# Designs tried in a protein design run: peptides against a protein of PDB entry 2Q3Z. Part 131

Target 1, 272 residues: chain A of PDB entry 2Q3Z
Amino acid sequence: YVLTQQGFIYQGSAKFIKNIPWNFGQFEDGILDICLILLDVNPKFLKNAGRDCSRRSSPVYVGRVVSGMVNCNDDQGVLLGRWDNNYGDGVSPMSWIGSVDILRRWKNHGCQRVKYGQCWVFAAVACTVLRCLGIPTRVVTNYNSAHDQNSNLLIEYFRNEFGEIQGDKSEMIWNFHCWVESWMTRPDLQPGYEGWQALDPTPQEKSEGTYCCGPVPVRAIKEGDLSTKYDAPFVFAEVNADVVDWIQQDDGSVHKSINRSLIVGLKISTKS
Target 2, 254 residues: chain A of PDB entry 2Q3Z as posed
Amino acid sequence: YVLTQQGFIYQGSAKFIKNIPWNFGQFQDGILDICLILLDVNPKFLKNAGRDCSRRSSPVYVGRVGSGMVNCNDDQGVLLGRWDNNYGDGVSPMSWIGSVDILRRWKNHGCQRVKYGQCWVFAAVACTVLRCLGIPTRVVTNYNSAHDSNLLIEYFRNSEMIWNFHCWVESWMTRPDLQPGYEGWQALDPTPQEKSEGTYCCGPVPVRAIKEGDLSTKYDAPFVFAEVNADVVDWIQKSINRSLIVGLKISTKS

## One batch from the design tools (peptide; made by RFdiffusion4, then SolubleMPNN)

Design b2_p21_5_s3 (from b2_p21_5, 15 letters changed)
Fold by OpenDDE base, seed 1:
Structure b2_p21_5_s3 (fold): chain B 272 residues (1-272), chain A 21 residues (1-21)
Amino acid sequence: as target 1 above (272 residues)
Amino acid sequence: MAALVAERSKYAQGVLTDSSD
């Protein structure tokens, strides 16, 4: 989780699990320096360098900073996300085979955003950075991963009488989603929440005004403690949301139906 | 920033539908 530089990332679907090899490369030449640059360009450092530096001994603080800085939303972060199959002005997310080239490109271009990433690319880069900083970290893949946008722990579809989804999908389920889990103590929480903490660097929702997510104890998610910082409801929904169909009839009536065919959440963790 | 735009792909991250489950 700290020493391993090569591993696998799981992709595909719940029915057809795939994996790709990935070079995390946290000990390759210059990577530590790039990780330190990442910390030195974060918004909290720019606002108050002394305060930021004094908090870098906390893996909770550093984890949250890294989750925000791996994406380029709101800051001079590493990666720009794109999912519309239009990658001609950059690099296709599917072409990356490691974190090292991404981080070097970012640094060598004056900390300009690298085009492009998707969830596993964000997660893999975050994993590299966190490992480089001495935080035990693994990539996690969740199949049928929900994106709840209104914090009600539901994925809601509006359908016509024929079952066709109406309007733009405000909420969605990914075929798969990747994030990271990092091992740390949680002195900022009640006892018992030490261990694996979920962090999500993919820019899905804002947390306290910034596109970042976590750390949240995996135990809290498992036990349903949604009061636990950070972002417990969102992470809980990714793995546990219920799916509801709102079916509109021609007479204007609406029928609520629980969708039992779409089961959210099948999480697997890497061993390296 | 812009909202996430997603499409179906065999290996890339994409939106799951009833038929894709």
Scores: peptide ipSAE 0.259, ipTM 0.734, DockQ to the pose 0.273
Fold by OpenDDE base, seed 4:
Structure b2_p21_5_s3 (fold): chain B 272 residues (1-272), chain A 21 residues (1-21)
Amino acid sequence: as target 1 above (272 residues)
Amino acid sequence: MAALVAERSKYAQGVLTDSSD
């Protein structure tokens, strides 16, 4: 989880699982330096360098910073996400085969955001950075991954009588989503939450005003302890949200459909 | 930042639909 530089990332769908090879390259020349630059351009460093540096001994702190800095939302982060198939002014997310080129491009262009990433790209870059910083990290793929925007632990679809989804479709389920899990102690939490911590660098929701997510103990998610920082409800929903189909009738009445076959969450943790 | 807009794409991350499940 620290030493392996090559691995596989799982993609596709629950019914069609595929993998791609990925070069994490955490020990390639200059990559550690780039990771340190990433820390040195983070908003917390810019605000108070001494305080930021003093906290870099904490993998909890660093993990959260990296989660925020891998995306370019709110800061000089690494990657700009895009999901609309319009990648002509950059690199298609599907074209990347490793983290090294992304990080080098970012640094070489004055910490300008790299176009473009999607979940596995964000996760893979985060994995590289965290490994560089000595934090054991693995990429996780979750099929049928929920994106809960309102923290109700539900993915709600509103449908008309014909089954057509209505509304803005703000609540959604990804065919797959990737994030990372990092091994760390949690001295900031009650005992028992050491171990794998979920971190999500894909800019899905803001956490404390920044597009970042975690770290949250995987144990807390498994046990349903949603009070555990950081972002337990969101991460819990990614893997456990209930899907509710609301069928709106012509009279304006809304009824729950009980025949939903879509099940949220099929998490695969990588071996390396 | 703008909200994420995801589209179903072949081999890309995308929003699940009934047809994609």
Scores: peptide ipSAE 0.260, ipTM 0.735, DockQ to the pose 0.261
Fold by OpenDDE base, seed 5:
Structure b2_p21_5_s3 (fold): chain B 272 residues (1-272), chain A 21 residues (1-21)
Amino acid sequence: as target 1 above (272 residues)
Amino acid sequence: MAALVAERSKYAQGVLTDSSD
């Protein structure tokens, strides 16, 4: 997981799974230096350099920093996300074939955000950085991935009697979503939570005031231990949220729809 | 997130829509 420089990222849908080749390139010239620059421009370093540097031996700490710094939200991070198919002032997320060009562009433009990324681009860049820093990491794809915004572990839709959605969808389910899993010990937790930890660099929700997510033990998610730091409820919902369709009548009464057409979560972990 | 514009996409990341939509 640290030594592999080329791999595949899974995309598409649950019914039509596809993949793209990706060059992670963590050992290419200058990439390690760029990863170190990324650490040196993070908000925690800028606030207290001595404290930040003293904690860089912790993969838990570094993983959380990288999760926040791969996106440009809140900081001098690497990538700006965009999903509206308007990429004329940058590079389409679909055009990237590796992490190296993205990281070099970021550094060469004075750590200015690179336009543009979507989930797999964020995940792939995070994977490169973490591997470069010696943390075993893989990209993960989850099909029918839920984004729970109100922390109730539900994705709720309201429809009229004709099945038409009422108002804007506040919560959403992605056809696919990508994040990373990193291997580390968790001395900050009870015994048994060492191993794969989920980290999500796509700016979806704030964690402790910053657009970052994790690390959270994959074991905790599987066992439903939602008290485990960091961000267990959110990651749990991505793979396990229940979808509820409400039918609202003219009299204001609501009832659950009989048919549930969507099943949240189908996780595929890469082997490279 | 204010910058997150969700849409259905066959070729990229997008929001799932129900068949009834």
Scores: peptide ipSAE 0.031, ipTM 0.660, DockQ to the pose 0.240
Fold by OpenDDE base, seed 3:
Structure b2_p21_5_s3 (fold): chain B 272 residues (1-272), chain A 21 residues (1-21)
Amino acid sequence: as target 1 above (272 residues)
Amino acid sequence: MAALVAERSKYAQGVLTDSSD
């Protein structure tokens, strides 16, 4: 989880699982230096350098910073996300084969955002950075991954009588989503929450005003402890949300239906 | 967010899962 530089990232769908090879390259030349630059340009450092530096001994703190800095939302982060198949002014997310080129491009262009990333690219870069910083980390793929926007632990679809999704479709279920899990102690929590912590660098929802997510104990998610910082409800929903269909009829009536055919969450952890 | 979600649901990478999947 720290020493391996080559790996695989799972993609596709729950029915058709596939993987791609990925070069994490955490020990390649200059990568550690780039990771340190990433820390030095984070908003917390810019606000109060002394305070930021004093907290870098905490994997909890560093993990949260890295989660925010791997995406370029809100800061001078590494990657710009794009999902509309318009990648002509950059690199298609599907073209990346490793983290090293991404990090080098970011640094060499004055910490300008790299175009483009999607979830597995964000996760893979975060994995590289965290490993560089000595934090055992693995990429995780979750199939049928829910994106809950209102923290109600439900994915709600509005449908017409024909079953077609209506409205803004703000809440969604990804075919797959990737994030990372990092091993760390949690002295900021009650005993027993040490171990794997989920971190999500893909800019999905803001946490305390910044597009970042975690760390949250995997144990807390498993046990349903939604009070556990950070972002337990969101991560819990990714793997456990229930799906509700609101079916509108021609007469204007709405029927609530629990969608039992859409099972949220099938998590696969990588081996390293 | 709404526009981003709509775009994400269109393509194979990061596709919105529906009940038929």
Scores: peptide ipSAE 0.030, ipTM 0.659, DockQ to the pose 0.213

Design b2_p21_5_s4 (from b2_p21_5, 12 letters changed)
Fold by OpenDDE base, seed 5:
Structure b2_p21_5_s4 (fold): chain B 272 residues (1-272), chain A 21 residues (1-21)
Amino acid sequence: as target 1 above (272 residues)
Amino acid sequence: MKKREEERSKYAQGVLLDSSD
């Protein structure tokens, strides 16, 4: 998980699983220096360098910083996300074949955000950075991944009598979503939550005012312990949310659709 | 160009709006 520089990232859909080769390149020349620059431009360092540096021995702290800094939301982070198929002023997310070029571009352009990323690009860059910093890390793909925006553990769709989705469509299920899992102890939690921790660098929801997510023990998610920091309800919903389709009639009546064919969450962890 | 764009779209992260998918 630390030594492997080449790997695969799973993509596609639950019905048609695909993978792409990816160069993580954590041992390539200059990559460690770029990872250290990433830490030195984070908002916590800029606010109080001594305090930030004193906490860099904690993989919990570093993991949370990296999850926030891989995206450019709220800070001088690495990647700008885009999903609208308009990539003419940058690089298409689908064009990347490794983390090294992204990190070098970011550093060489004065820590300006790189255009563009989607979930697997964010996850792969985070994986490179965390491995470079000595934290065992793997990329995870979750098919039919829920994005719960209102923290109710439900994904709700409203449809008219013709099956057309109504409203702003804010809540969503991704065909796939990628994040990382990192191995660490959790001295900040009760005993038993050491091991794999989920971290999500894709800017989906704010955690404590910053677009970051985790670390949260994979065990806590598996056991349904939603009180566990950080962001347990959100990560739990990604893999376990219930989907509800509402049918709205012209008379104002609402009823649940009986057709529940979509199952949230099919997680695949990569092996090194 | 169109075939490559269609192939690339198959790998892009997308929103599932149909619960039957």
Scores: peptide ipSAE 0.052, ipTM 0.734, DockQ to the pose 0.451
Fold by OpenDDE base, seed 3:
Structure b2_p21_5_s4 (fold): chain B 272 residues (1-272), chain A 21 residues (1-21)
Amino acid sequence: as target 1 above (272 residues)
Amino acid sequence: MKKREEERSKYAQGVLLDSSD
């Protein structure tokens, strides 16, 4: 999880699992320097360099910084996300074959955002950076991945009397979503939460005012401990949210129905 | 429509799942 530079990222859907080869390249020339630049341009460093540097020995702290800095939201981060299939002014997310070119482009253009990324690109770059910084990290793919926007652990669809989805589709279930898991101790938590920690660099929801997510113990998610820092409810919902249909009737009444046909969450972890 | 969603699911993120899927 630190030494491997080549790997696979899982994509597709629960019914059609696909993978792509990916060059993480954490030991390629200049990549460590770029990772250090990433740390040196983060908002916490800019606010208080001494405090930031003093905390870089903590994988928890570094993991959270990297989660925020891999996306360019709120800061001078690496990647701009785009999902509308209009990539003419950049590089299609589907065109990337590794993290090295992305990181080099970012650095060589004065730490300007690279266009464009989607979840696996964000996750892969985060994986590269974390591995480069000595944190054991793997990419994770979750099929039928929920994006809960209101922190109620539900994905809610509003439907008319014909069952057609109405309104904005703010909450959704992705065909797949990728994030990373990093191995670290959690001295900031009660004993027993050492091990794999989920981190999500894809800008989905703000955590403490910044587009970042985690680290949260995988154990806490499995056990349903939603009080655990950081962002346990959100990560829990990605893999465990229930789906609810709000069905409007002809008389204007609304009926709540549990959608049992949509099953959220099928997580797989990469072996390398 | 289902075929296009299946093709999108093969290569990129961005498919909103529905009960009809």
Scores: peptide ipSAE 0.053, ipTM 0.714, DockQ to the pose 0.277
Fold by OpenDDE base, seed 2:
Structure b2_p21_5_s4 (fold): chain B 272 residues (1-272), chain A 21 residues (1-21)
Amino acid sequence: as target 1 above (272 residues)
Amino acid sequence: MKKREEERSKYAQGVLLDSSD
């Protein structure tokens, strides 16, 4: 996982799985130096350099920092997310073929955010950075990936009597979403949670005030232990949320219906 | 926030609203 510089990222949908080649390039010239700069411009370093540096021996700490710094939300992070197809003032997320150019652009422009990324771009850059820092990491794709915004483990749609979606579509299910899994021990948790940890660098929800996610043990998610730090409920919902339709009738009554046609979560881990 | 949601549904990464997507 640390040694593989080229790989594939899975995309598309559950019904039509696709992949793209990606150059992670963690051993290319200057990439490690850029990863160290990323750590040195993180908010925790800027607040207290000595404390931040003392914690860099912890892959848990570093993983969480990287998750936050790969996106430019709240900090001098690497990538700005955009999903509206208006990429004329930057680079289309679909045009990237590797992490190296992104990281070099970020550094060369004074740690200015690179335009633009989407989930697989965020995940791929995070994977490169974590691998550079010696943390075994892989990109993961989850099809029918839920984004729970209110921490109730549900995706809720409001519908009229005809089944048409009404109101704000704040909660959503992605056709696919990408994040990373990193191998580490969890001395900060009870025994048994060592191994793969989910980290999500795509800015979806704030964790402790910052757009970051994880690390959370994959085992905890599998077992439904939502008490484990970090962000277990959110990651659990990405792969296990139930979909609920709130159907409003003409008389103003609302009927709750479980949508069994929308199955959340089909996770594919890369084995490279 | 609203603009981001409308934007996400259209392109490489989209929002599923029903089982047919």
Scores: peptide ipSAE 0.045, ipTM 0.704, DockQ to the pose 0.254
Fold by OpenDDE base, seed 4:
Structure b2_p21_5_s4 (fold): chain B 272 residues (1-272), chain A 21 residues (1-21)
Amino acid sequence: as target 1 above (272 residues)
Amino acid sequence: MKKREEERSKYAQGVLLDSSD
């Protein structure tokens, strides 16, 4: 998880699982230096360098910083996300084959955001950075990944009497979503939550005002302990949200129906 | 080469699933 530089990222859908080769390249020349630059341009360092540096011994702290800095939301982060298929002014997310080129581009352009990333690109870059910093990390793919926007652990669809979805779909299920899991102790939590921690660098929701996510113990998610820092409800929903259809009838009545056809969450962890 | 890249592109994009998918 630290030593492997080449790996695969799972993509596609639950029905049609695919993978792509990815060069993480955490030991390539200059990559560690770029990771250190990433830390030195983070908002917490800029606000109080001494405090930030004093906390870099904590993989919990570093993981959270990296999850925020891999995306360019709110900071001088690495990647700009884009999902609208308009990539003409940058590089298509689908074109990347490794983290090294992305990180080098970021650094070489004065820490300007690289265009463009999507979930697996964010995850892969985060994986590279965390590995560079000595944190065992793997990319995770979750098929039928829920994006809960209102923290109710539900994906809610509003439907008319004909079953047609009404209004803007605020909540969504991704065909797949990627994040990372990092191995660390959690001295900030009760005993037993050491091990794999989920971190999500894709800018989906704000955590404490910043587009970052985690670390949250994978164990806590499995056990349904949503009180654990950080962002347990959100990560839990990604893998366990129930889908609810709110069916509006002609009389204005609304019927709640559990959509059992949409099963949220099929998580695959990479071995490399 | 082009066909594989096109196939790769179709499945690499995170697509929002509708409840009908």
Scores: peptide ipSAE 0.071, ipTM 0.718, DockQ to the pose 0.443; fails the geometry check

Design b2_p21_8_s1 (from b2_p21_8, 7 letters changed)
Fold by OpenDDE base, seed 5:
Structure b2_p21_8_s1 (fold): chain B 272 residues (1-272), chain A 21 residues (1-21)
Amino acid sequence: as target 1 above (272 residues)
Amino acid sequence: SEKERVEERSQFAQGIPLDDS
């Protein structure tokens, strides 16, 4: 989880699983230095360098910083996300084959955001950075991954009496979503939550005012302990949200129906 | 085929179409 430089990232859909090769390249020349630059340009360092540096011995602290800095939202982060299939002014997310070129481009252009990334690119770069910093990390793919936007652990669709979707369709389920899991102790939590921690560098929701997510114990998610920091309800919803159809009748009455055709969450963790 | 259509759409991360649900 620290020593391997090449691997695979799972993509596709729940019914048709695919994978791509990826060069993480955490030991390639200059990559560690770029990871240190990433830490030195983070908002917490800029606010109070001494305090930030004193906390870099904590993988919990560093993991949270990295999850925020891999995306360029709110800071001088590495990647700009784009999902509209218009990549003419940059590099298509589908064109990347490794983290090294992305990190080098970011550094060489004065820490200017690299265009463009999607979830697996964010996750892969985060994996490289965390491994460089000595934190065992793996990429995770979750099929039918929910994005809960209102913190109710539900994905809600509004339908008319004929089953037609109404409204803005704000709630969504990804065909697949990628994030990382890192191995660390959690001295900031009650005993038993050491081990794999989920971190999500894709900018989806703000956590404490910043587009970052985690670390949250995988065990807490599995056991449904949503009181644990950080962002347990959001990560739980990604893998366990219920899909609900609100069916409005012509008379104005509303019926709640559980959508059993969409099963949220099929998580695959990569080996090493 | 259904497989080909899904594979084409699954080249990138996106919201699942509601008609495929």
Scores: peptide ipSAE 0.234, ipTM 0.794, DockQ to the pose 0.248
Fold by OpenDDE base, seed 2:
Parts: structure tokens; sequence; C-alpha cells
Structure b2_p21_8_s1 (fold): chain B 272 residues (1-272), chain A 21 residues (1-21)
């Protein structure tokens, strides 16, 4: 989880699982230095360098910073996400084969955002950075991954009487989504939550005003303890949300229907 | 085939189409 420089990232769909090779390259020349630069340009450092540096001994703190800095939202982060298949002014997310080129491009262009990333790219770069910083980390893929936007643990669709989707499809389910799990103790929580912690660097929702997510104990998610910091409800929803159809009738009445055809969540973790 | 279409679409992360359910 720290020593492996090359691995695989799972993609595709729940029915048709795929994988790609990825070079994490955490030991390649200059990569550790770039990871340290990433910490030195984070908003917390810029606000109070002494306080930020004093907290870098905490993998909880560092993990949260990295989850925010791997994306360029709200800061001088590494990657700009794009999902509309228009990548002519950058590099297609599908073209990346490793984290090293991304990190080097970011640094070499004065910490300007690299175009472009999607979930597995964000996760892979985060994995590289966290490993560089001595935090055991693995990439995780979740199939049928929910993006809950209103914190109700539901993915909601509005339909007319004929079952046709109405309005904006704001809440969504990804065919697959990637994030990372990092091994750390959680002295900031009650006993028993040490171990794997979920961190999500893909900019989906803001946490405490920043596009970041976690760390949250995997155990807390499994046990349904949504009170645990950070972002337990969001991560829980990614793997456990129910899909609800709100069907509007001609008379204005609304019927709630549980969509049982879409099963949210099938998490696969890498072993290295 | 439907399998090929689904596999092609799954080459990148995207929202699940409503017709795939």
Amino acid sequence: as target 1 above (272 residues)
Amino acid sequence: SEKERVEERSQFAQGIPLDDS
C-alpha cells in the first residue's frame, strides 16, 4: 500500500468490470518534492503556515488537505474535472496512464490546474500523494455510486404519470466512482474507528466549504454511524442510497415509489 | 450488441442512463 508503484484501477460497470494499469510512481524522482509543494500551497498553509505545519503529523489532517488539493476547486489544486467529452484544450482523462506526468505538469506550470481528470484520475493522484507522505493508501472503485446532493441518503427522480423523467437530473448515480482508502488511527473519534478511512478527492460536494471528503472510518460506514467525521452521510449514500421515484399524477397527487431496479453500491478495493 | 454499447459507454465515468435500469 506504500511500496507498490504500479497497479490497476477498476472501471466499467457492475455487470462489466474493467480495469486499467496505472503507474502511481510515488518513488520517482521529484514526486515527493511535488507532494510537499502541494501541502505548501494549500489554503490552510497560506492562511497560517505555522498552524498548518504543526498539524502535518496528523494523517487525518493531511488526508483531508490532500483530498481538497488534488482537485483544483477552491484552491491551487492539481486537477480540473471534466465529464462532457470535450477535452481538446487539454488531455483526455482517458489518456493518463500514471500520476507522475500529472504531478510534474502541475508543478512545471506554476501549480496551475491540469486539464483534465475524472474520478479514477483524482483517486490515483491522491493515492500517489498519500503514499508519498507515508500514509498507506489504496484506490477503491464503487459501482452504481450515488451522488447525494441534499443529504437525505436518497437519489430522487421526478416522473410524470407515464414514468418520464421531469426536471433536472441533479442527483445522479455514477456507473462507477473511484476514491481512496487510507490506513490511520483516529484519535479524534471514539475508540474502534482506527483502520481504513475513506477519502474522496473528486469534487462532488463541499465539506466545511471546500470540495473535499473524509477521512471517514470505513467501519462507521459499514455500521451506519453517520455522526462520525468527516462526511459520513455523503460516503454512506455513495454506497447505500435508496433510489426513489416521485411520480406526479394528473390530479397533482404525488406517489412515492422505491426503484428496486437500481441497486446502489458495489465497492471493490484493490489489494495493492 | 448491447453489451458492447454498455462497455463502450463505461470507458469513462458518467451518470447511469435511465434506460439501463
Scores: peptide ipSAE 0.142, ipTM 0.742, DockQ to the pose 0.248
Fold by OpenDDE base, seed 4:
Structure b2_p21_8_s1 (fold): chain B 272 residues (1-272), chain A 21 residues (1-21)
Amino acid sequence: as target 1 above (272 residues)
Amino acid sequence: SEKERVEERSQFAQGIPLDDS
């Protein structure tokens, strides 16, 4: 989780799992320096360098900073996400084979956002950075991964009386989604939440005003303790959301139906 | 094949089609 520089990232779908090789390259020349630059350009450092530096001994703090800085939302972060298949002005997310080139491009272009990333790219870069900083980290893939946008732990589809989806389909389930889990103690929480912590660098929802997510104890998610910081409800929903069909009838009544045909969440962690 | 189609679509992250739910 720290020493391994090459690994695999799981992709595909729940029915057809596949993987790609990935070079994390946390020990390659200059990568640690780039990770330190990443910390030195984060908004918290720019606001108060002394305070930021004083907190860098906390993997909780650093993990949250990295989660925010791997995406370029809100800051001088590393990657710009794009999902519309229009990558002509950059590099297709599918073209990347490792974190090193991404990080080097970012640094070499004055910390300009690299185009483009998707979830596994975000996760992989975060994994590299966190490993560089001495935090044991692994990439996680979750199939049928829910994106709950209204914090109700549901993925909701609105349907007419004929079962046709209505509205803009704002909530969604990804075929797969990737994030990272990092091993750390949680002195900021009650005892027992040390261990793997979920962090999600893909800009999906804002946490305390910034596109970042976690760290949240994997144990808390498994036990359904949604009160634990950070972002437990969101991460819980990614792996456990129920799918609900709201069926509106002609008389204006709405029927709630649990969609059991789509099961949210099949999480696979990497071995290294 | 279905496998090939799904694999092709799963080259990148995307919302699950409603017909697959």
Scores: peptide ipSAE 0.195, ipTM 0.777, DockQ to the pose 0.256
Fold by OpenDDE base, seed 3:
Structure b2_p21_8_s1 (fold): chain B 272 residues (1-272), chain A 21 residues (1-21)
Amino acid sequence: as target 1 above (272 residues)
Amino acid sequence: SEKERVEERSQFAQGIPLDDS
């Protein structure tokens, strides 16, 4: 999880699982320096360099910083996300074969955002950075991954009497979503939450005002302890949300129905 | 075809609607 530089990332759908080869390249020339630059341009460093540097010995702190800095939202982060299939002014997310080129491009262009990424690209770059910084990390793929926007642990669809979705589909379920899990102790939590921690660098929801997510103990998610920092409800929803249909009838009545056909969450961890 | 290429790429991209049926 630290030494391997090449691996696979799982993609596709629950019914049609695919994978791509990926070069993480955490030990390639100059990559460590780029990771250090990433830390030195983060908002916390810019606000108070001494405080930021004093906390870099904490994998918890560093993990959270990296989660925020891999995306360019709110800061000088690495990647700009795009999902509309219009990538003509950059590189298609599907074209990347490794993290090294992305990180080098970011640095060489004065820490300007690289166009473009989607979840597996964000996750892979985060994995590279975290491994480079000595934090054991793996990419995780979750099929039928929920994106809960209002922290109610539900994915809600509004439908007409014919079952057609009405209005903006704000909440959604991804065919797949990728994030990372990092191994670390959690001295900031009660005993027992050391081990794998989920971190999500894809800009989905803000955590304490910044597009970042985690670290949160995988154990806490598994046990349903949503009080654990950071972002336990959001990560829990990604793998456990229930789907609810609000069906409006012609008479104006609304019926709540649990959608049992949409099963959220099928997590696969990479071996390397 | 361009359509096939788009469909092929879409197999790897996020955002494919799940079948609600």
Scores: peptide ipSAE 0.071, ipTM 0.688, DockQ to the pose 0.358

